# Ledger of designs, part 1: peptides against a protein of PDB entry 8OXM

Scores and structures below are computed, not measured.

Target 1, 371 residues: chain A of PDB entry 8OXM
Amino acid sequence: FKAEFRLAGGVNLPKIIDCVGSDGKERRQLVKGRDDLRQDAVMQQVFQMCNTLLQRNTETRKRKLTICTYKVVPLSQRSGVLEWCTGTVPIGEFLVNNEDGAHKRYRPNDFSAFQCQKKMMEVQKKSFEEKYEVFMDVCQNFQPVFRYFCMEKFLDPAIWFEKRLAYTRSVATSSIVGYILGLGDRHVQNILINEQSAELVHIDLGVAFEQGKILPTPETVPFRLTRDIVDGMGITGVEGVFRRCCEKTMEVMRNSQETLLTIVEVLLYDPLFDWTMNPLKALYLQQRPEDETELHPTLNADDQECKRNLSDIDQSFNKVAERVLMRLQEKLKGVEEGTVLSVGGQVNLLIQQAIDPKNLSRLFPGWKAWV
Structure headers, positions and changes below count from the first letter of each chain, unless a header shows other numbers.
Peptide ipSAE was made for these designs. It is ipSAE averaged over its two directions, with the distance scale d0 held at 1.0 Angstrom where the peptide's residues are scored. Compare it between designs on one protein only; published cut-offs may not apply.
A fold fails the geometry check if it doesn't show the stated peptide or something in it is severely misdrawn.

## One batch from the design tools (peptide; made by RFdiffusion4, then SolubleMPNN)

Design b1_p8_1_s1 (from b1_p8_1, 5 letters changed)
Fold by OpenDDE base, seed 5:
Structure b1_p8_1_s1 (fold): chain B 371 residues (1-371), chain A 8 residues (1-8)
Amino acid sequence: as target 1 above (371 residues)
Amino acid sequence: MPVWSAPV
């Protein structure tokens, strides 16, 4: 280990450490404290299995459909080590950085990211109609710019085209697998883009199995398919390559039902794995002051072990696990809203739900649905 | 540097 460490930003102040291996290679790692990385580690194992399934199928292998994975090593219930995703940037940092963000550079006459956020925060407690109207006003005055990521990073036209295709495939694969697993909290800081491959890396996997639907502001979209995410695909948007890659990913997932159910069942019944949303965690995820002011939450949540009978906790946990498995089985059968859909019908419904401005306007403002 | 947002 090097003698020096850096702090990553954010409330938990993760430590960035550099390690020299016995092979002489330098490896950057992120040490998180006050965080349970068991869920991240589990979700990475499921993503590796999904990648194995995608590589076995000729059509998905030919398309190079894969989810970017990283190493997670839980050390305790409140600490662990993550592999540093070298050569990645948060999509939020590229798009909406206050100094040099792509929106400010390419659309200097549009609303600032701060103005958009303020407008959406003002209506957070308002009706769905008022939220929709303000969201549409924000969207009219904040036009997508993510096409410029590939244009800035890839100056050669042939490389640019290949990388835009890699991006579109990465969005499709991660969107469908993320939907099947019920992955939530897909805000602009939890999605990294690789500056060399244009592939997405999903981080912070602590909201899964549709637990985003039980947040104080429920999640209303199956995955992030916002205007900037679509703009990065180029002129065809969600049509053609993206849709076909979603359909081929969904086909492989649906044809692998037994394997996926067995893996998720083992994980949901692992007594070392708490995937349930704690009410305090749910509040914390949606109380983000984006202002850098060091409010130390000194909430020592140590003492209220309410002695609920162990039997009632186990029965409650088992019923939630059964419900998650049932919903996973429905998704893998193409059951949406009580109707059995074809792969194309299911993918179409999910795309429409993800791009619907009524669904997007209902999200927590910190999710930045206008980006 | 990628500022991995710590889960807030």
Scores: peptide ipSAE 0.007, ipTM 0.455, DockQ to the pose 0.075; fails the geometry check
Fold by OpenDDE base, seed 2:
Structure b1_p8_1_s1 (fold): chain B 371 residues (1-371), chain A 8 residues (1-8)
Amino acid sequence: as target 1 above (371 residues)
Amino acid sequence: MPVWSAPV
């Protein structure tokens, strides 16, 4: 290890360290404390397996359909080391940075990111109708700009086209794999874009197996397919390449049902993995000050272990695990809202749910559904 | 360098 470290910012102030390997190569790593990286490590293993399934299929292999993965090494229940995703930036940093964000640069007369956030926070406790009206006003006055990412990074037209295609494929693959696994908390800081490949890297995998639906403000979309995410695909939007890549990914996932169920079952019953949403984690995820500027002091939640009887905890856990496994099986059968859908029908429903402004307007403001 | 504020 080098003697110096940097702080990565954020509430938990993770440490950026540089390590020299036995191979003489420098490797940047992120050390998180006060965080349980076991879920991230498990989800990365599931993503690697999904990638193996996608590489076995000729149609998905030909399309290079993959979910980007990174190394996670849990060191304790409250600490670990992550691979630094070199050459990536949060999509939120590119889009809605207060100084030089793409919205401010390309749409200087639109609402600022702060104005949009403020408007949506003011209606957070209001009716769904009031949320929808304000969300539509925000959307009218905050136009998508993510097309400019590929235009800024890739000046050659042939490279630009290839990278926009890589982006669209990455969004499709991660959206379908993320939906199957019930991946939540897909706000703009939890999705990175690689500045060289235009592929997405999903970070902070602490909301999985549809646990986002039991948050104080439930998640109402299957994945992030917001206006900027669509704008990055170019003029065809969700039609053509994105839809076909979703369908081909879903086809491989559905055809791999037994393998996916078996592995998720092993993970759900592993006593080393608490994938369940606890009330404190749920509150923390939706009480985060959305403004990077306020260093709120870490409340030391003293672990008052409410000694609930081990038997009642275990029975409640098993019932939640069974329900998650049943819902995973339904998704892999194409069962949506009690109806069996074709791959194309299921993908179409998921796209419609993800782009519906009524669903988007109901999300927690910190998710930034207008971006 | 953009500090990776992963708000975790």
Scores: peptide ipSAE 0.006, ipTM 0.433, DockQ to the pose 0.064
Fold by OpenDDE base, seed 3:
Structure b1_p8_1_s1 (fold): chain B 371 residues (1-371), chain A 8 residues (1-8)
Amino acid sequence: as target 1 above (371 residues)
Amino acid sequence: MPVWSAPV
């Protein structure tokens, strides 16, 4: 290892370390502390399996449909090492950075990212009707700009077209795989974009198996398909390439039902893997940035050993695991709201749910549904 | 939240 380390920023101050391999190559790694990486490691294994299924199918292989993965090595319940996603940037950093974000550069007369956040925070405790009205006002005065990512990074028109296609395929694959696994917390900092491939890398996989629905402000969308995400696809938006790639991904997932259920079942019943949302984690994920200053982390997670009888905990856990498996099986059968849908019908429903401004307006303001 | 990229 090199003698020096850098801090990546944020509350947990993860350490960026550089190691020199026996091959003389430098490899950057991220060391996280005060964070449970077991869920990230498990979700990366499931993504690798999904990629194996997608590579076996001729139609998804020809389309290069893959979810980007990275290496995770848990070292303890509160620490681990992760592969550094070299050449990636958070979509939030590109879009809504306060200094040089794409919205500020391309739409200087629109509302600032701060004004949009403030307006949505003011209505956070209001009716769904008031949230919808303010969300529509924000959307009118904050127009999408993510098309400029590919235009800035890829000056050659043929490369630009190829990379925009790679982006659209990456969004489609990750959206459908993420939906099947019930991946939540898809805010603009938990989605990276590769500056060379235009593919998305989903990070912080700590909200899975629809646990986003039990947050204090429930998640109301199946995946992130916001206006900027759609704008990055170009003039066809969700139609044509995106829809077809979603359908082909969903077809492979549905045809692989038994394999996916068996893997997820083994993971959900692993006593070393806590995937359940605890109340403290739920509060932390939806804390206001202004409230971060006063909560000294003096709540040792050790004090909520309320001695619930081990038997009642195990029975409650098993019932939640069974419910998650049943819902996963329904998704893989195309059962939505008690109705069996075709692949095209299911994908259409999910797209409509993800782009519905009524669903988007109900999300936690920190998710930034207007971006 | 931990950013996987350093700002370049």
Scores: peptide ipSAE 0.006, ipTM 0.436, DockQ to the pose 0.072
Fold by OpenDDE base, seed 1:
Structure b1_p8_1_s1 (fold): chain B 371 residues (1-371), chain A 8 residues (1-8)
Amino acid sequence: as target 1 above (371 residues)
Amino acid sequence: MPVWSAPV
């Protein structure tokens, strides 16, 4: 290890460290403290298995359908080391950085990212109708620009076309795998894009198995397919390449039902792995910027162990695990709203749900569903 | 801001 570290920022002040391997190669790593990386490590293992299934299938292999993965090494229940996703940028940084973000550069007369956030925060506690109206006003005055990512990074037309296809395939694969695992909507800072491959890397996998639906503001989309995400695909949007890659990914997942269920079952019943949404974690994930000033968590809330009888906790946990497995089995059978759908029907329903401005307008404003 | 751990 080098003697120097950088602070990454944020509340937990993760440390960027550079390590020289026994091979003489320098490798950047992120040391995260006060955080449980076991869920990220578990999700990366499931993604690696999904990649193995996708590589075995001829149709998905020919399409190079993969979900990007990174190494996670939990060191304790509250610390670990992550592989640094070298050559990636958060899509939120590219799109809505206050200094040089693509929206500011390409659409200087549109609403600022701050104006959009303010408008949506003002209606957060309002009716669904008021949220929808304000969301549509925001969308009219904040036009998508993510097409410019590939145009800026890939000047050669043949490379540009290849990278736009790689992006579209990456979105499709991660959307379907993410839906099966119940990752749901993803904050714009938790989606990285590789500046060389145009592939997405999903990070901070602390909301899985549809636990986004039990947040204070419930999730309403199966995955993030916002207007900028679609704009990055180019003129065909969700049609053609994206839809076909979703269908081929879903075909492989459904045909691998037994394998996926067995893996997820082992993970859900691992006594070392708590995937359930803690109420404090749920509040923290949807905390307002304005509330940051007063909640110094005096985490001198002694866990007064509500000694809920260990039996009642275990029975509650097992019932939640059974429900998650049942819902996973339904997804892998194509059961949506009590109806068995074909792969094409299921993928179509998921795409329509993900792009519906009524669903997007109901999301937590902090997650920027207009981006 | 929702303190998603931005990959800092």
Scores: peptide ipSAE 0.007, ipTM 0.572, DockQ to the pose 0.140

Design b1_p8_1_s2 (from b1_p8_1, 5 letters changed)
Fold by OpenDDE base, seed 3:
Structure b1_p8_1_s2 (fold): chain B 371 residues (1-371), chain A 8 residues (1-8)
Amino acid sequence: as target 1 above (371 residues)
Amino acid sequence: DLVWSAPV
């Protein structure tokens, strides 16, 4: 290891360390503290399995449909080491950085990211109708710019076209697999883009199995397919390449139902794997910037082991696990709202749900649904 | 918050 470390920033101040391998290659690693990386490690294993299924199918292999993965080594319940995603940037950093974000550079007369957030926070406790009206006003005055990512990074037209195609395929694959696994918390900082491949890397996998639906502000979309995400695909948007890649991914997932159910069943019943949403985690994920001042650190996570009878906790957990497994089975059968859909019908429903401004307007303002 | 801040 090098003698020096860097801080990655953020509340938990993760440490960036450089390791020189026996091959003489430098490898950057991220050491996290005060964070449970077990769920990330498990979800990365599930993504690797999904990639194996996608590589076995001729149509998905020809399309290079993959989910980008990273190595996770949990060291304790509150610490671990991550592989550094070298050459990636959060999509939020590119789009809505306060100094030089793409919205400010390309749309200087639009609302600022701060103005958009403020407007949506002001209506957070209001009706769905009032949220929708303000969301539409924000969207009208904050126009998509993510098309410029590929234009800035890839100056050669042939390379630009290939990278925009790689991006569109990455969004499609991660959206469908993320939906099947019930992946939530897809805010703009939890999605990285690789500056060389244009592929997405999904990080912070701590909201899975539809646990985003039990947050204080429930998640109302199956995946992130916001206006900037669509703008990055270019003129065809969600049509053509994206839709076909979603359908081919969904075909492979549905045809692999037994394998996926068996893996997820083993994970849901693993006593070492806590995937359930707890009240403290729910509060942390939807904490208001104004509420940061009053939470004195005195809630030791140790004191709310209220001795609920171990039997009642276990029965409640088992019922939640069964419900999650049943919903996963429904998704893999194409059962949506009690109806059996074709692959094309299911993918169409999911796209419509993900782009619906009524669903987007209901999300927590910290999710930044206007980006 | 996995702020993977790319090293500036």
Scores: peptide ipSAE 0.006, ipTM 0.460, DockQ to the pose 0.074
Fold by OpenDDE base, seed 1:
Structure b1_p8_1_s2 (fold): chain B 371 residues (1-371), chain A 8 residues (1-8)
Amino acid sequence: as target 1 above (371 residues)
Amino acid sequence: DLVWSAPV
């Protein structure tokens, strides 16, 4: 290991370390402290299994459908080492950086990211109608620009076209796999894009198995398919390549039902893996920037000795696990709202739900559904 | 900053 480290920023001040392997190669790593990386590690294992299923199928293999993974090594219940996603940038950094973000560069007369956030925060506690109206005003005055990512990074037209297809395939694969695993909406900082491959890397997998639906502001979309995410696909948007890649991914997931259920069952009943949303974690995930100053309670998970009888906790946990498995089985059967759908019908429903401005307007404003 | 932090 090199003697020096860098800070990555954020509340937990993760340390970026460089190490030289026995092969003489330098490798960057992120050391997180005060964070449970077991969920990230588990979700990466499930993604690797999904990738194995996608590579075995001829149609998904020909389309190069894969979800990008990174290595996670938990060291303790509150610390671990992550592989640094070298050559990636958060989509939020590219889009809405205050200095040089793509929205500021390409749409200097639009609302700033701050103005959009302020407008949506003002209506956070308002009716769904008021949220929708303000969201539509924000969307009208904040036009998508993510098409420029591939245009800036890939100057050769043939490479540009290939990379735009790689992006679209990556969004499709991660959206469907993410829906099956119940990842829900994803904050723009928790989606990285690779500057060489144009593929997405989903990080911070602390909300899974539809636990986003039990947040103080529940999720209303099956995955992130916001206007900028769609703009990156080019003129066809969600049609053509994206839809077909979603359908082919969903076909493989549905045809692998037994394997996926068995894996998720083992994970949900692992006594070392707490995937359930606790109230403190739920509050932390939807804190306001204004509330940052007072709520430095160290999430000492230790102080809520709610001596609920171990039996009542275990029975409540088992009932949540059973409901998650049942819902996973429904998704893999194509059961949506009590109706059995074809792969095309299910994928169509999910796309329509994800792009519906009524659903997007109801999301937590901190997650920037207008981006 | 790679905000590996939860969305604050």
Scores: peptide ipSAE 0.008, ipTM 0.579, DockQ to the pose 0.110
Fold by OpenDDE base, seed 5:
Structure b1_p8_1_s2 (fold): chain B 371 residues (1-371), chain A 8 residues (1-8)
Amino acid sequence: as target 1 above (371 residues)
Amino acid sequence: DLVWSAPV
């Protein structure tokens, strides 16, 4: 290991360390403290299995449909090591950086990212109608620019076209796999883009199995398909390549239902894997940036053993696990709102739900649904 | 939050 480390930003101040392997290659790693990486490690294993299923199918293999994965090594319940995704940038950093973000560069007369956030925070506790009206005003005055990512990074027209297709395929694969697994918290800092491949890397997998629906502000979209995400696909948007790649991914997932159910069942009943949303974690994920200063969780875990009968906790956990497994089975059968849908019908419903400005306007302002 | 802060 090198003697020096860097800090990554954010509340937990993860340490970036560089190590030289026995092969002489330098490898960057991220050391997280005060965070449980077991969920990230488990979700990466499920993504690797989904990739194996996608590679077995000829239609998904020809399209190179994959979800990007990274190595996770949990060291304790509160620490671990992550592979550093070298050559990636958060989509939020590219789009809404305060100094040189793409919105500021290409749309200097639009609202600033700060003005958009402020407007949506002011209506956070208001009616759905007031949230929708302000969201539409924000969207009118904050126009998409993510098309410029591929235009800046790929100057050759043939390479540009191939990379825009790689991006669109990556969004489709991760959206459908993420929906099946109930992946939440898809804010603009939890999605990286690879500057060489144009593929997405989803990080911070701590909200899964639809646990985003039990947040103080519940999640209302199946995946991130916001205006900038769509703008990166080019002139066809969600039509053509994206829709077909979603349908082919969903077809493979539905045809692999027994394998997916068996894996998720083993994970849901693993006593070493806590996937349930803790109330403190739920509050932390939806805290205001201004409130970050005062809550030193000096949770002295005085283990006041509230002798809640171990039996009642286990019964409550089992009922939640059964409900998650049942909902996963419904998704894999194409059951939406009590109706059995075709692959095309289910994918269409999910796209419509993800792009609906009424659903987007109801999200937590920190999710930045206008981006 | 894995805030991948840009290297300042």
Scores: peptide ipSAE 0.007, ipTM 0.462, DockQ to the pose 0.086
Fold by OpenDDE base, seed 2:
Structure b1_p8_1_s2 (fold): chain B 371 residues (1-371), chain A 8 residues (1-8)
Amino acid sequence: as target 1 above (371 residues)
Amino acid sequence: DLVWSAPV
């Protein structure tokens, strides 16, 4: 390891370290403390399995449908090392950075990211109707700009077109795989974009198996398909390449039902893998100061192990695991709201749910659903 | 949260 480290931003101030391998290659790594990387490591393994399924199918292989993965090495229950995704930036950093974000650069007369956030925070405890009205006002005065990412990074028109297709395919693949696995907390800082490939890298995989639905403010969308995410696809938006890539990904997932159920079953019953939402994690996820600038001291919650009787915990856990498996089986059968859908019908429903401003307006403000 | 700070 090099003698120097850098701090990454955010509450936990992860350490960026450079390691020289036995091969003489320098590798940047991110050391997290006070975070359980076991869930990230497990979800990366599931993504690798999904990628294997996608590579076996001719239609998904021809489209290069893949979910981007990174290396995770958990060191303890509260620490680990991540591969630094070199050449990636958070979509939030590109879009809504306070100084040089794309919204400020391309839409200087729109509401600032801070104004949008403040307006949505003011209505956070209000009715769904009031949230919807304010969300629509925010959306009118905060127009999408993510089309400019590919235009800034790829000056050659042929490369630009290819990268916009790579982006659209990456969004489609990650959206469907993420939906099948019930991946939540898809805010703009948990989604990186590769500046060379235009592919997305999903990070912080701590909300899976629809555990986002049991947050104090429940998640109301199957995946992130906000206006900027759609704007990055260009003129066709969700129609054409995105929809077809979603359908082909969903087809492979549904045709791989037995494999996916078996894998997820093993993971859900792994005593070393706590995927369940706990109250402290739920509070941490939705009490985050939305302003990246305030170093809030992490409350050392002393683990007062409430010695609940082991038997009642195990029975409650097993019932949650069974419910997750049943819901996963439903998704893989195309069962939505008690109705069996075709692949095209299921993908259409998911797209409509993800773009519905009524669903988006109900999300936690820190999810930044207007972006 | 990991704010993935872009390498400055």
Scores: peptide ipSAE 0.007, ipTM 0.440, DockQ to the pose 0.079

